# Designs tried in a protein design run: peptides against a protein of PDB entry 3PUK. Part 24

Target 1, 227 residues: chain A of PDB entry 3PUK
Amino acid sequence: ERGLKSVVWRKIKTAVFDDCRKEGEWKIMLLDEFTTKLLSSCCKMTDLLEEGITVIENIYKNREPVRQMKALYFISPTPKSVDCFLRDFGSKSEKKYKAAYIYFTDFCPDSLFNKIKASCSKSIRRCKEINISFIPQESQVYTLDVPDAFYYCYSPDPSNASRKEVVMEAMAEQIVTVCATLDENPGVRYKSKPLDNASKLAQLVEKKLEDYYKIDEKGLIKGKTQS

## One batch from the design tools (peptide)

Design b1_p15_2_s4 (made by RFdiffusion4, then SolubleMPNN; from b1_p15_2, 8 letters changed)
Fold by OpenDDE base, seed 5:
Formats: C-alpha cells, structure tokens, sequence
Structure b1_p15_2_s4 (fold): chain B 227 residues (1-227), chain A 15 residues (1-15)
C-alpha cells in the first residue's frame, strides 16, 4: 500500500527541504494554518530537525527577529500568509531573518506573486510552488481544504450556483494536486446519484489533469492509470 | 501556457 502520508512527506522532502538544504545550515521554518496541519499529518518534529529545521514558527504571530538565520516559508498562497511574509522583510532595516526560501503549497496568484517580487525580491533565495493542497489522513485518504464545500455543493438554492462552481473548481484543483503528488493520471470514478455534483467534479478533474500533464515539468503527457 | 509563464517568473525572482 502506498502510504499517502509517506508519499506526501517524500514530496515535501524533495521539493522543499532538499531544494534549499545547505550543509551545516539551520533554518527557521514558518508555517501557516494549512501547512501546520499538513506537516503534522505526515511528519514529526524529529523529521524536521533532520532536514535542518531548528524551530517552527507560526507566520501569523509576532516573532522576534533572528537576523542571523535564514527562514523557510512553507505557506499557502493566500493574502494573509503573504502579508505576514512581507511584514518580515518589508523593511530593509528590520528584516526578521537573513533571507527567505518560499515554498507555496499551490499556485500563487499573480497579484500576490507580483507583490512579493516588488517588495522583497532581494531577500528571497528561492521561490517555488509545490502543489500540495490536501491533508493526508490515511494511506489512501485525503481531506480537501475547501471552505463551505458541503454547503454549496448540496445547496438547493439556485442562487448558489455560481459559488458552487467556484467550490467545484477548487476541489478539482486540489484533487489534481493529489494526483500530481502521487504521479498519477487516474480515470475518475464517481457516483452520479442523487446529484450531478460528482459528475461535474469528475469532468473538472479530468480537464485539469489533462492541462497539468500537457505542460508538466518534463513536458510529458502521461496516460491514464487505473486508480 | 500559464505554468510555463510562471516558471519564467520564478526564474527571474530567484536570480
């Protein structure tokens, strides 16, 4: 059984820790709400220590400067998290850390990216998107982080149709990140009753999978796998 | 595409 937690950890290790690792260097890691849950689900503090993380800090909290240490930001591409990052490096004279390595859990919107680029580019040693937008619960179970998904997906109110679409899109994106993490291009299976939500979601997932693999890092298109 | 464009932007910021 492919333990999803193990796969996620390996992905993070490769995409984040190995990417910024320097021999003998310790970093402070900044986490937001999502990444705290994510790391808690797939690793232990001892694992992080082995990867050169000395301490973990909450990005939302006020923190004392540690100017001699570099910071690893493993955060969601949200305005809140980005704003907190910007506060850490917004002032040249009051930088909280020596430099920053930023790893986003998903695609960072251009607006946020440009904001970072404009204000803190000199402090950033690395910026990557690693496409992990889910929480592994069990070996084959993951949880999506889509607020109000249940409410809108099962809402009988036609006025919620637009929001339902947004929710479906978000869920589809996160499912694709799971597939990407697992290096799979699965055939989507669903139950269509009683609502067509599953069918709609399946279609979105399939479309996004196609788009993802068409322009993947290797430029290769993977065939559908049995999943 | 959007991903390719993003990669280019990331290269710029990392330099």
Amino acid sequence: as target 1 above (227 residues)
Amino acid sequence: DKLKERLEKLKEINE
Scores: peptide ipSAE 0.020, ipTM 0.594, DockQ to the pose 0.722
Fold by OpenDDE base, seed 4:
Structure b1_p15_2_s4 (fold): chain B 227 residues (1-227), chain A 15 residues (1-15)
Amino acid sequence: as target 1 above (227 residues)
Amino acid sequence: DKLKERLEKLKEINE
């Protein structure tokens, strides 16, 4: 039993693979840097084969067209990943694959979403945000993928204040995805001093949790849970 | 209500 890893895998299986599964159909799966790490942390290639994935491709790399196969994009909602997707389907004559199923690990900004909608909507069979923006490490431990988080959070340099806020927001968002994945709305506790980082992060998490559970994917309200 | 709006957009693209 892998604890959090198994939970994450089950979530991915349900939210992604089961969602687009078709009997007898194989798909090519496109991954970016984050989702490569994510899947590597909670499954094996054999698991993916069982889910109907014939091959995994890096979305950032140039790839040969396989026009007879549908593609499953499991990617982060970043300009880089989205741009790569757009290159695959942006041109009617140069479509890499038969169709696309897109599953974002987190909220896709409107700017990116609109760009996708405008250029590739006809090629998309499914688009979903699954809210998994963390890497499970241990049974009850996860890591966040926020560049330079440690540096900015603990930087005494006032010039880094703006970047620190951005990092805090990103971390808070990813923490919320953990809670969402576990279907929990916990009370947030923190240790204050010497820095207010924990307090600030806690506030952000609380706010985002409230927002999330106020209107979840099913329009349900979930109260606070005990952890 | 950003989430609701997003869901509507996703529904649109999936149809």
Scores: peptide ipSAE 0.021, ipTM 0.596, DockQ to the pose 0.781
Fold by OpenDDE base, seed 2:
Structure b1_p15_2_s4 (fold): chain B 227 residues (1-227), chain A 15 residues (1-15)
Amino acid sequence: as target 1 above (227 residues)
Amino acid sequence: DKLKERLEKLKEINE
């Protein structure tokens, strides 16, 4: 009925809420900028209540401790979000919550992961990467969250070439998360004119799809599916 | 195997 929105919600429910669910237990959920948008796009507060979330908090804001409750961190693997998490659990005397369940929307870089492991591993009950880095809009429509994507992709300045590549890489990664969420390995179709950006992006997506399915946790390699 | 390595890291932190 809601198409991609329902699929995304189902994925989050299975990968996050079902994964950390305990009977009779309520959690505080911490969100960052991206995950706020993500959840807002595919669920309501009532849905979250049904999943055992009592309160939603912004990870960037200064929050009062609720030491008797466990916290569910659904956040992007960014330095900003990770730093906020670390502030919540970095000091034994100043832990804001009883324990943490961490679910990253994408691959967490080793540098950030190691930082977490070194500082507050004892407070973490679960850490998982769920690979959802897009916002569903309609049944077959989604938006990417890549800052300044338009600016760099269409910049005529050669000095921005490196930035353009970084942006395209990020976009490709997010597109792959859509495919993973839908359990698809699509053929990529694009229009190349007037710029070759679409072609470059398509190549990146194809490469990343191949890599993803080759190293799939299930050990399965999928052929091409829906375009 | 990069995936195996990552899973081992996650296992360690979850214990």
Scores: peptide ipSAE 0.021, ipTM 0.606, DockQ to the pose 0.594
Fold by OpenDDE base, seed 3:
Structure b1_p15_2_s4 (fold): chain B 227 residues (1-227), chain A 15 residues (1-15)
Amino acid sequence: as target 1 above (227 residues)
Amino acid sequence: DKLKERLEKLKEINE
């Protein structure tokens, strides 16, 4: 057993590959920087072949059209990744693939979602958010993908206060995706540091966990679990 | 409520 890695793979298999699987159909899969790291951490190319993926492409790179094949986009809900998707399907004459299945690793902001809907909705066969925004390292360890988190969290410059808040929010959101993946609503523990970063992050995580479980698919509130 | 709204939007685009 690979612990958290196996759990993450099982989640992706169920939420993404099983969701769009058609018998005898092969797809091209498009990945961004984060999802490349994510899949590399929890599966092998042979696993992807078994799930009907013929080739993996980087969404950021210029790619040759394969108009007879459908594309599976497993990407983060960022302006950069979304813009690359839009380039693939934004023009009727320049569609790179037959159709698109889109799976976002996290909540896609309405601004980006509306942009997609307005420009290429007819090309999209599936759009889903699966809430996996972390990279598993080992059985009980994961890492977050938040650029410059260390710099802003520990910067003594008051001018970085705004960016620090943004980083804290991003980190909290990614931690919540871990809890959601593990079906946990834990009590948050932290160690005090010279700064109140740990306390602030803990508060954000607790708030977001509460919000997440309040508005789950069934509208149920999950009580705190032991973790 | 917000999640339900989001799901409806996703269903709309998937049709």
Scores: peptide ipSAE 0.023, ipTM 0.612, DockQ to the pose 0.655

## One batch from the design tools (peptide)

Design b1_p16_1 (made by RFdiffusion4)
Fold by OpenDDE base, seed 4:
Structure b1_p16_1 (fold): chain B 227 residues (1-227), chain A 16 residues (1-16)
Amino acid sequence: as target 1 above (227 residues)
Amino acid sequence: EEPDFPQEENRKKYFE
């Protein structure tokens, strides 16, 4: 059973496609590395066509302008992806598309957001953050998109400690987005390892879950669920 | 390009 894939697809459909849908309108969709993997994991091209996407383009590549069409940017909030977007809309002469809808897979740092605001605000019809920063595998299985996670988490080299913390933070954030997607506030369980990485990650997850539900628009802290 | 007023309002919400 592909339960998580279905959930993720449903989330994307409601948060992205339904949000920017206009009857009879087709859009070009721009993807980055992460969102390419994400969509590939939970939908087919036919599904995207049904959602009004005519073509998918890689944001990192040079693309020919299609000035008559609006673009849907479904991208991660990274400097690289944002810079590519800025090249598409940074100047009036450089506009590749009619307008942009931007959906970030996670929280967009204020620095990046402000950069977009300052440069491209007039071209943007929608800018939202959706909390999907994981790749669904099967059922309730997912893969975290954290570069070098394994290497740093299991590195015995103390010089990697700072990077390990960054990786742990990123992993914790992604786990929280999974929980948010599943609408669950899990009781975190783990088995300790020699490096106690599981404990550290669990603590970070718990903290971030608390923060997430505290700031949730629902204003409700959900009770812990079994997971 | 015809202005999409609802979308512009959305832009203002996020960018103003």
Scores: peptide ipSAE 0.018, ipTM 0.549, DockQ to the pose 0.119; fails the geometry check
Fold by OpenDDE base, seed 5:
Structure b1_p16_1 (fold): chain B 227 residues (1-227), chain A 16 residues (1-16)
Amino acid sequence: as target 1 above (227 residues)
Amino acid sequence: EEPDFPQEENRKKYFE
């Protein structure tokens, strides 16, 4: 069994780097907070150089234009990251790079997607969603990127109920991305908690797994595997 | 090289 880090790297290599690779071409890669952590967890700078990345830049920072080079945006589908991208290629600003390849770590909301399409579609060579929204820590350990998940999930305050549901939904989606990356359909297991959050999350994960494998392009409905 | 955007139907298949 390959470690989760190697599987994640393989996924990124196939879905991102191989997808936009052009022989002899170097790109600048733009990362946000999440994708910086993601790549740092599963690759080295030397690996990125081998994939044709000359420089890594933070999307949130002001950067000097490099108009002769194409840019690879590997970013989360958030308003903040999208807005930074739009500043680089939007109609109101000078284009910082020759063209853009955009790879989102998860489903990009239609509102953001349409905003990108309407503003700078001519500059975008690729725009894909690669379904990887977790950080590999160990062979079978990962960290979810869900802000304030602990606070809302363990809050007994009814006023936080709506936010708790949103957080659980986001967590369930990220767990499904792990399963998709590993090509597994695990039997969901959980420990009982006073607020029954584990059971609720398990149900969400199971539902999303069923939906994912039912409608995936591979057409492979997998039985429950060990996880 | 033409822009490549995912189709809505394809997006749903992977994320809904």
Scores: peptide ipSAE 0.028, ipTM 0.615, DockQ to the pose 0.549
Fold by OpenDDE base, seed 2:
Structure b1_p16_1 (fold): chain B 227 residues (1-227), chain A 16 residues (1-16)
Amino acid sequence: as target 1 above (227 residues)
Amino acid sequence: EEPDFPQEENRKKYFE
C-alpha cells in the first residue's frame, strides 16, 4: 500500500499541478500556514520545481509584485487567506501577479466565495475546491489541523459547548477529506468516553461521508471499507 | 485564456 504521504502528493499533483499546468510556464505558488505544513509533509522542493513552481511565497507576507507571472494559490478557505488573496488582486493597481489559479483545500464558504467573485473574478483562471484538510504523518496516520481542538473537545465547561460543536464539525470534515483522498468509505470505529466526543464525531463523519459519496462525480456509492 | 470561475450553481462539481 502506498503511504498516506504518497497518496496525498498524488492527489495534489493531479488536482492542482496537473490541472493548471502549461508547457513552459512557471508559476509562483502562494501558501498559507496549513498548506505549507501539508506540502512539507508530502513533498520536497524538487518535486515542486518539477511541477512548474519556481518560487513558494507565504500569502500572509508582503510580497513584491511579479506581474509577468501567474500565481497558484493553494490555500485554505479562511477569511485570512482569502483576504490576503484579495489584496493581491482586489484592485487593478494592486495586482501582484498576471493571473490567479486558486485551489482551496476544503469547501469555501459562500460568503468568501461571493467576496472573491465580486472583487476579482476577472483575474482568476481556475478556482477549485480540493478535499485535503489533513497532514499526513505515517502510512495510515494523519493529523487534523483544528485549532484548540483538544481544549474545546475535552472542556467540561458548558460555555464551550458551541465551540466544541464547531471543532467537531471541522474535525469531521477533515476526516472526510482523508477518506476522499484514499477513496475509502470506512466503517467508523470509536471508543466511547465519558464526554462521548468520539460518538458525536463518528456521527458527523458518517453523515458527511454519506453526503460526499452521494455527490461523487462517478455516481458510485461505495460500500464501507475496513479501516 | 478566459477566466474559469465556478458558477454558484455548479460549485459542487469543483469539489473533488
Scores: peptide ipSAE 0.024, ipTM 0.615, DockQ to the pose 0.364
Fold by OpenDDE base, seed 3:
Structure b1_p16_1 (fold): chain B 227 residues (1-227), chain A 16 residues (1-16)
Amino acid sequence: as target 1 above (227 residues)
Amino acid sequence: EEPDFPQEENRKKYFE
């Protein structure tokens, strides 16, 4: 079943492709490691062609300039991806494309945002943040993209406590993006583990869900669903 | 087309 994949695709279509669509215009799309996996999980190349994407390029690779075409950056708000973008537009002589549309998969840190603003603002036609930080697998299954999550969460070494907390925070954030995508405020359930990681993660998710719905544009705090 | 770069103050942490 492709229920979650379809939901994710519809969200990307609405938030990204429809947002920057111009009749008769083709764009080059730049992807990073995460967004490559994300799109691969929920669409085909033919779908992207229908959305006005002529070619897909890896943002990390050296690419030849195509100065007559606009570029659509669908990337993670990471230093690596941002630095690659800056290389494409940071200098007038180094400008690879006509203009840029940037869509981040999550909130971009202020430091990175300011760096972009200071260096490339004139080249950017649109910059938006969307809330998709997970990979859909099945109708109700998704994979989190948190490096070394297993290692730190299950590490018995107290020296990894700080890293473990960071990882759990990242996991909780991604889970909330799933809930937001599905428009659900679930009652969080978990199975207890010896290290109580599930309980801690559940608490983080609950807190972030509350924050999300409090700051939602509709200002509506939804009750917990029995999902 | 003029640049439409968001102001930092208008950025949301969570959005659809």
Scores: peptide ipSAE 0.027, ipTM 0.619, DockQ to the pose 0.406

Design b1_p16_1_s1 (made by RFdiffusion4, then SolubleMPNN; from b1_p16_1 with D4Q Q7D N10A F15E)
Fold by OpenDDE base, seed 3:
Structure b1_p16_1_s1 (fold): chain B 227 residues (1-227), chain A 16 residues (1-16)
Amino acid sequence: as target 1 above (227 residues)
Amino acid sequence: EEPQFPDEEARKKYEE
């Protein structure tokens, strides 16, 4: 009944918690809006305690320093989240925590990455990009997190064409993360509409899937699955 | 523990 949620949790456990685990060490975890929803969808607080997390904090809120503890940042690679991180470790203020482990839910743009590198590199013990940009639901259901997706995809205004393309790109990327999480290379199926949004999205997904599996670390090119 | 920041090659591999 919660197959996808379990898969997502296992991915996070392996990619994040197991990666930075130290025996007997507790960390403070910092979450943003997306990762709060993500973790809430696939785990309980008791699960996080078992992984060595003592408390969860919102990265956007003002927080008191806990200088003796290391912080685990599980955040999206957005300007807002990155800026909040920089406030915690940047040169303008005292460090809020002993050190930082950063795990991004997606590829971090070079501009943001370079900004972090220039400002806080000495405080960062880990900085990794994982591939999970969706919210799991019951069974094999998931929700995309693309702001204004409905508005731009169904807008009759031609002036929104460029933004529509950006939205579809983001949606396609998130769908690929689902496939990567499930280790599937599906034959994409869709129902076409007059605006051809489903067809365009399917094409983007197929292209991205091809690229993903072509460069797989295992050197495997997987055939299409029947999922 | 020493900082372990990803190199450009690692990032490019992920991006591709």
Scores: peptide ipSAE 0.045, ipTM 0.676, DockQ to the pose 0.496; fails the geometry check
Fold by OpenDDE base, seed 4:
Structure b1_p16_1_s1 (fold): chain B 227 residues (1-227), chain A 16 residues (1-16)
Amino acid sequence: as target 1 above (227 residues)
Amino acid sequence: EEPQFPDEEARKKYEE
């Protein structure tokens, strides 16, 4: 099946599960709000079992230690999720699991990254950013996980202008992750609407796509020069 | 198993 769900699952399987897979080893997987929705949209519990996940836990909840097991954190790079992780590994006495594998759904800000590094680096076996910040709904349809996006984008209240911009920025970022996942660099085309949201969003997407592929090209060039 | 937390250079390379 060539649907977006299968593509997303394959990406997660390759970028996360295959990356940390160890023969005969089971892990506890920690999810946040976004990754719960993401995985629910593209896989079943049986799929996770096949990937060596014994149980999934909500990172926001208070959990009992399972010190003999390694934990796979598949989380968004937010202060809330990171803080929850830090509580799990912040001190030797507070370690809930044997070790951690961390996979962020998007770029982790340096401030958060450095905070993790300073506090928990010795407990972390892997830390990667996998660039998946969208939820597949249908074969070629995805949903953006931007809280209050509809409210702010369609609000006629000028006082929401700043928040609207933030929301559009987040939406644009997620669209870029879709393009990256699909390995597409589409030309952006839009029809103007009364609120001009489509135009603004399109411009943001176009800019971010350009930036992304410039970076990717540099990465490829660097990779080619090293190989 | 040794920790494999990325250093700043490794992270930059991934971003580049």
Scores: peptide ipSAE 0.044, ipTM 0.675, DockQ to the pose 0.371
Fold by OpenDDE base, seed 5:
Order: C-alpha cells, then structure tokens, then sequence
Structure b1_p16_1_s1 (fold): chain B 227 residues (1-227), chain A 16 residues (1-16)
C-alpha cells in the first residue's frame, strides 16, 4: 500500500507539474495558505526544483514583478486567492509575470472563473481544476480544510443547523476528493456520536462517491473497497 | 505559446 503522501505527490506531479512542464524552463510558483501546507506535507523544496520551480512565493504578499518568468499558481479556488491572482495579471495593473499557469485544488465557482476569464484570460497558458483539497498526515490519515468544522459539527444548538449542514457537505466533498485521488470507493464506516453527525457525514460521502463514480471518465461504478 | 483557457465545454466535465 502506498502512503497517502506519496499518492498526493504523484497526483500533483502528474496533474500540475507534468501538465505545464517545459524543458529548460523555470517557473515561479505561487501558493496560498492551503497549498503551502499541502506541498509541505508531501514534498521538499528539492522536489520542486526538480519540477522546474525556482522559487515559491506567497500569493497573498506583495511581490516585485519578475516579468521574464512564467508563474505557476497552485491555489485554492477562493475569492482571496483569485483576487491576488487578478492583482498580478489584471488589466488595471502591470503583469507581475510573463504568463500564468493556474491549477485550482478544487472546482472553481463560476463567479470566480468568469471573473478570471473576463480580466486576464490572455495571460493564462493553462487553467485546470484538480481535486486535491486535503492535507496528508499519515499513510491513510488526512486533514480536511473546512473552517469552523469542529465548532459547528459539535454544536447541539439548532441555530447552527444550517451552517452545520454546509460544513458537512464541504467535508464530504473533500473526503470524496481523497477517494478520487486514491482511486478507491471505500465502504464508509463510522462511530456514531450523540449528535449523529458521523452518520450524516457518512451518508453524504456515500452519496457523493456514488455520484462521482457514475460520471467518471470511464463511466465505472466501483464497488466498495477496503479503506 | 498560446493561451489555453478552458472553454465552457471543457470546464463542464468538472461540474458533471
């Protein structure tokens, strides 16, 4: 069995680095908070150098232009990250870099996608959505990036019910991305809590897994696997 | 090198 870190790295390598690789070309890579944690969890700087990354920069920080170099944006599809990208390539400002390769860690909402398209499509050499919205910690352990998940999921207050549902949906989606990355359709198991959140989450995961594999590239319906 | 911004059809595969 392959460790989750290696699987994630392999996925990033194939989906991101191999996708935009050009022999002899170095790129600046822009990361946000999530992707910084993600890459730090599954690779070293030496690995990035091998993939043609000369330096990594924080997308949230003000940066000096390096107009002769192309930039690889590996970022989450959030308004904050997208806005930072738009500041780098938007029509109202000088371009920070020669061109952009954008890889989103998840599906980019239409509003953000259209905003990018309208403002700086000519600067974008590649724009791809990948499904890696988790941080590997151990061989089969990962951390979800869902803000306030703990607070809302464990709140017995009915006033938080709506938010709890949103959080659980987001969690379920991220779990499915893990499964997709591992190419597995696990039999979901859980230990129920007093609030039965685990059961609900399990149901959401199962549903989303079913939907995902029904519409996968091969049209395959996978049975439950060990995980 | 030409820009390769995805068209609507290409992007739809991620929504489905």
Amino acid sequence: as target 1 above (227 residues)
Amino acid sequence: EEPQFPDEEARKKYEE
Scores: peptide ipSAE 0.046, ipTM 0.684, DockQ to the pose 0.444; fails the geometry check
Fold by OpenDDE base, seed 2:
Structure b1_p16_1_s1 (fold): chain B 227 residues (1-227), chain A 16 residues (1-16)
Amino acid sequence: as target 1 above (227 residues)
Amino acid sequence: EEPQFPDEEARKKYEE
């Protein structure tokens, strides 16, 4: 069993593919850099075919219109990915596909969300924010996708303090997505170092976990578990 | 199929 990979796939299948599935309908799926890695880590192309995906395309690339087909956008809520989406649906003349189903891997900032709403809401059949912002490994291992995390977190330069906080916030958010995916509220454990980064991160994770489990998708509050 | 774009209330529920 693929452990976390299987769990992640199950989450994606339920939250994304099952949500927009129509019998006999094929969709084009648009991926960004993160979701390409994510899907590659937990599924095969044959799995995607079974979910009604005919082809996968890179959202960053120029693509030929396929106006008779609906598009499934499984993307991160970044300006780059959103801008690419808007190029596909921003105007009637620019529409590359029949309609869009959008699934964000994390909470989409209001600025980006409002930009989408204002520009192409009529083209969107579904827009959901799912909670999966990590790359699964074997068992219960995962890799965070936070650019320059190592550099900023362990930089001795005080000028990087603000960026360090941003990075730690992003990491904490991604860890919470793992917990949400696994339906666990772990007691956070860490080993302290001179910079105390682990402690700070743990505090952020704990706070975010508390917020998440106040109202989860099932309307249930869970106690702390071990992980 | 009608377009379904989430409203602000729906998003707030997700964030809370």
Scores: peptide ipSAE 0.046, ipTM 0.677, DockQ to the pose 0.491

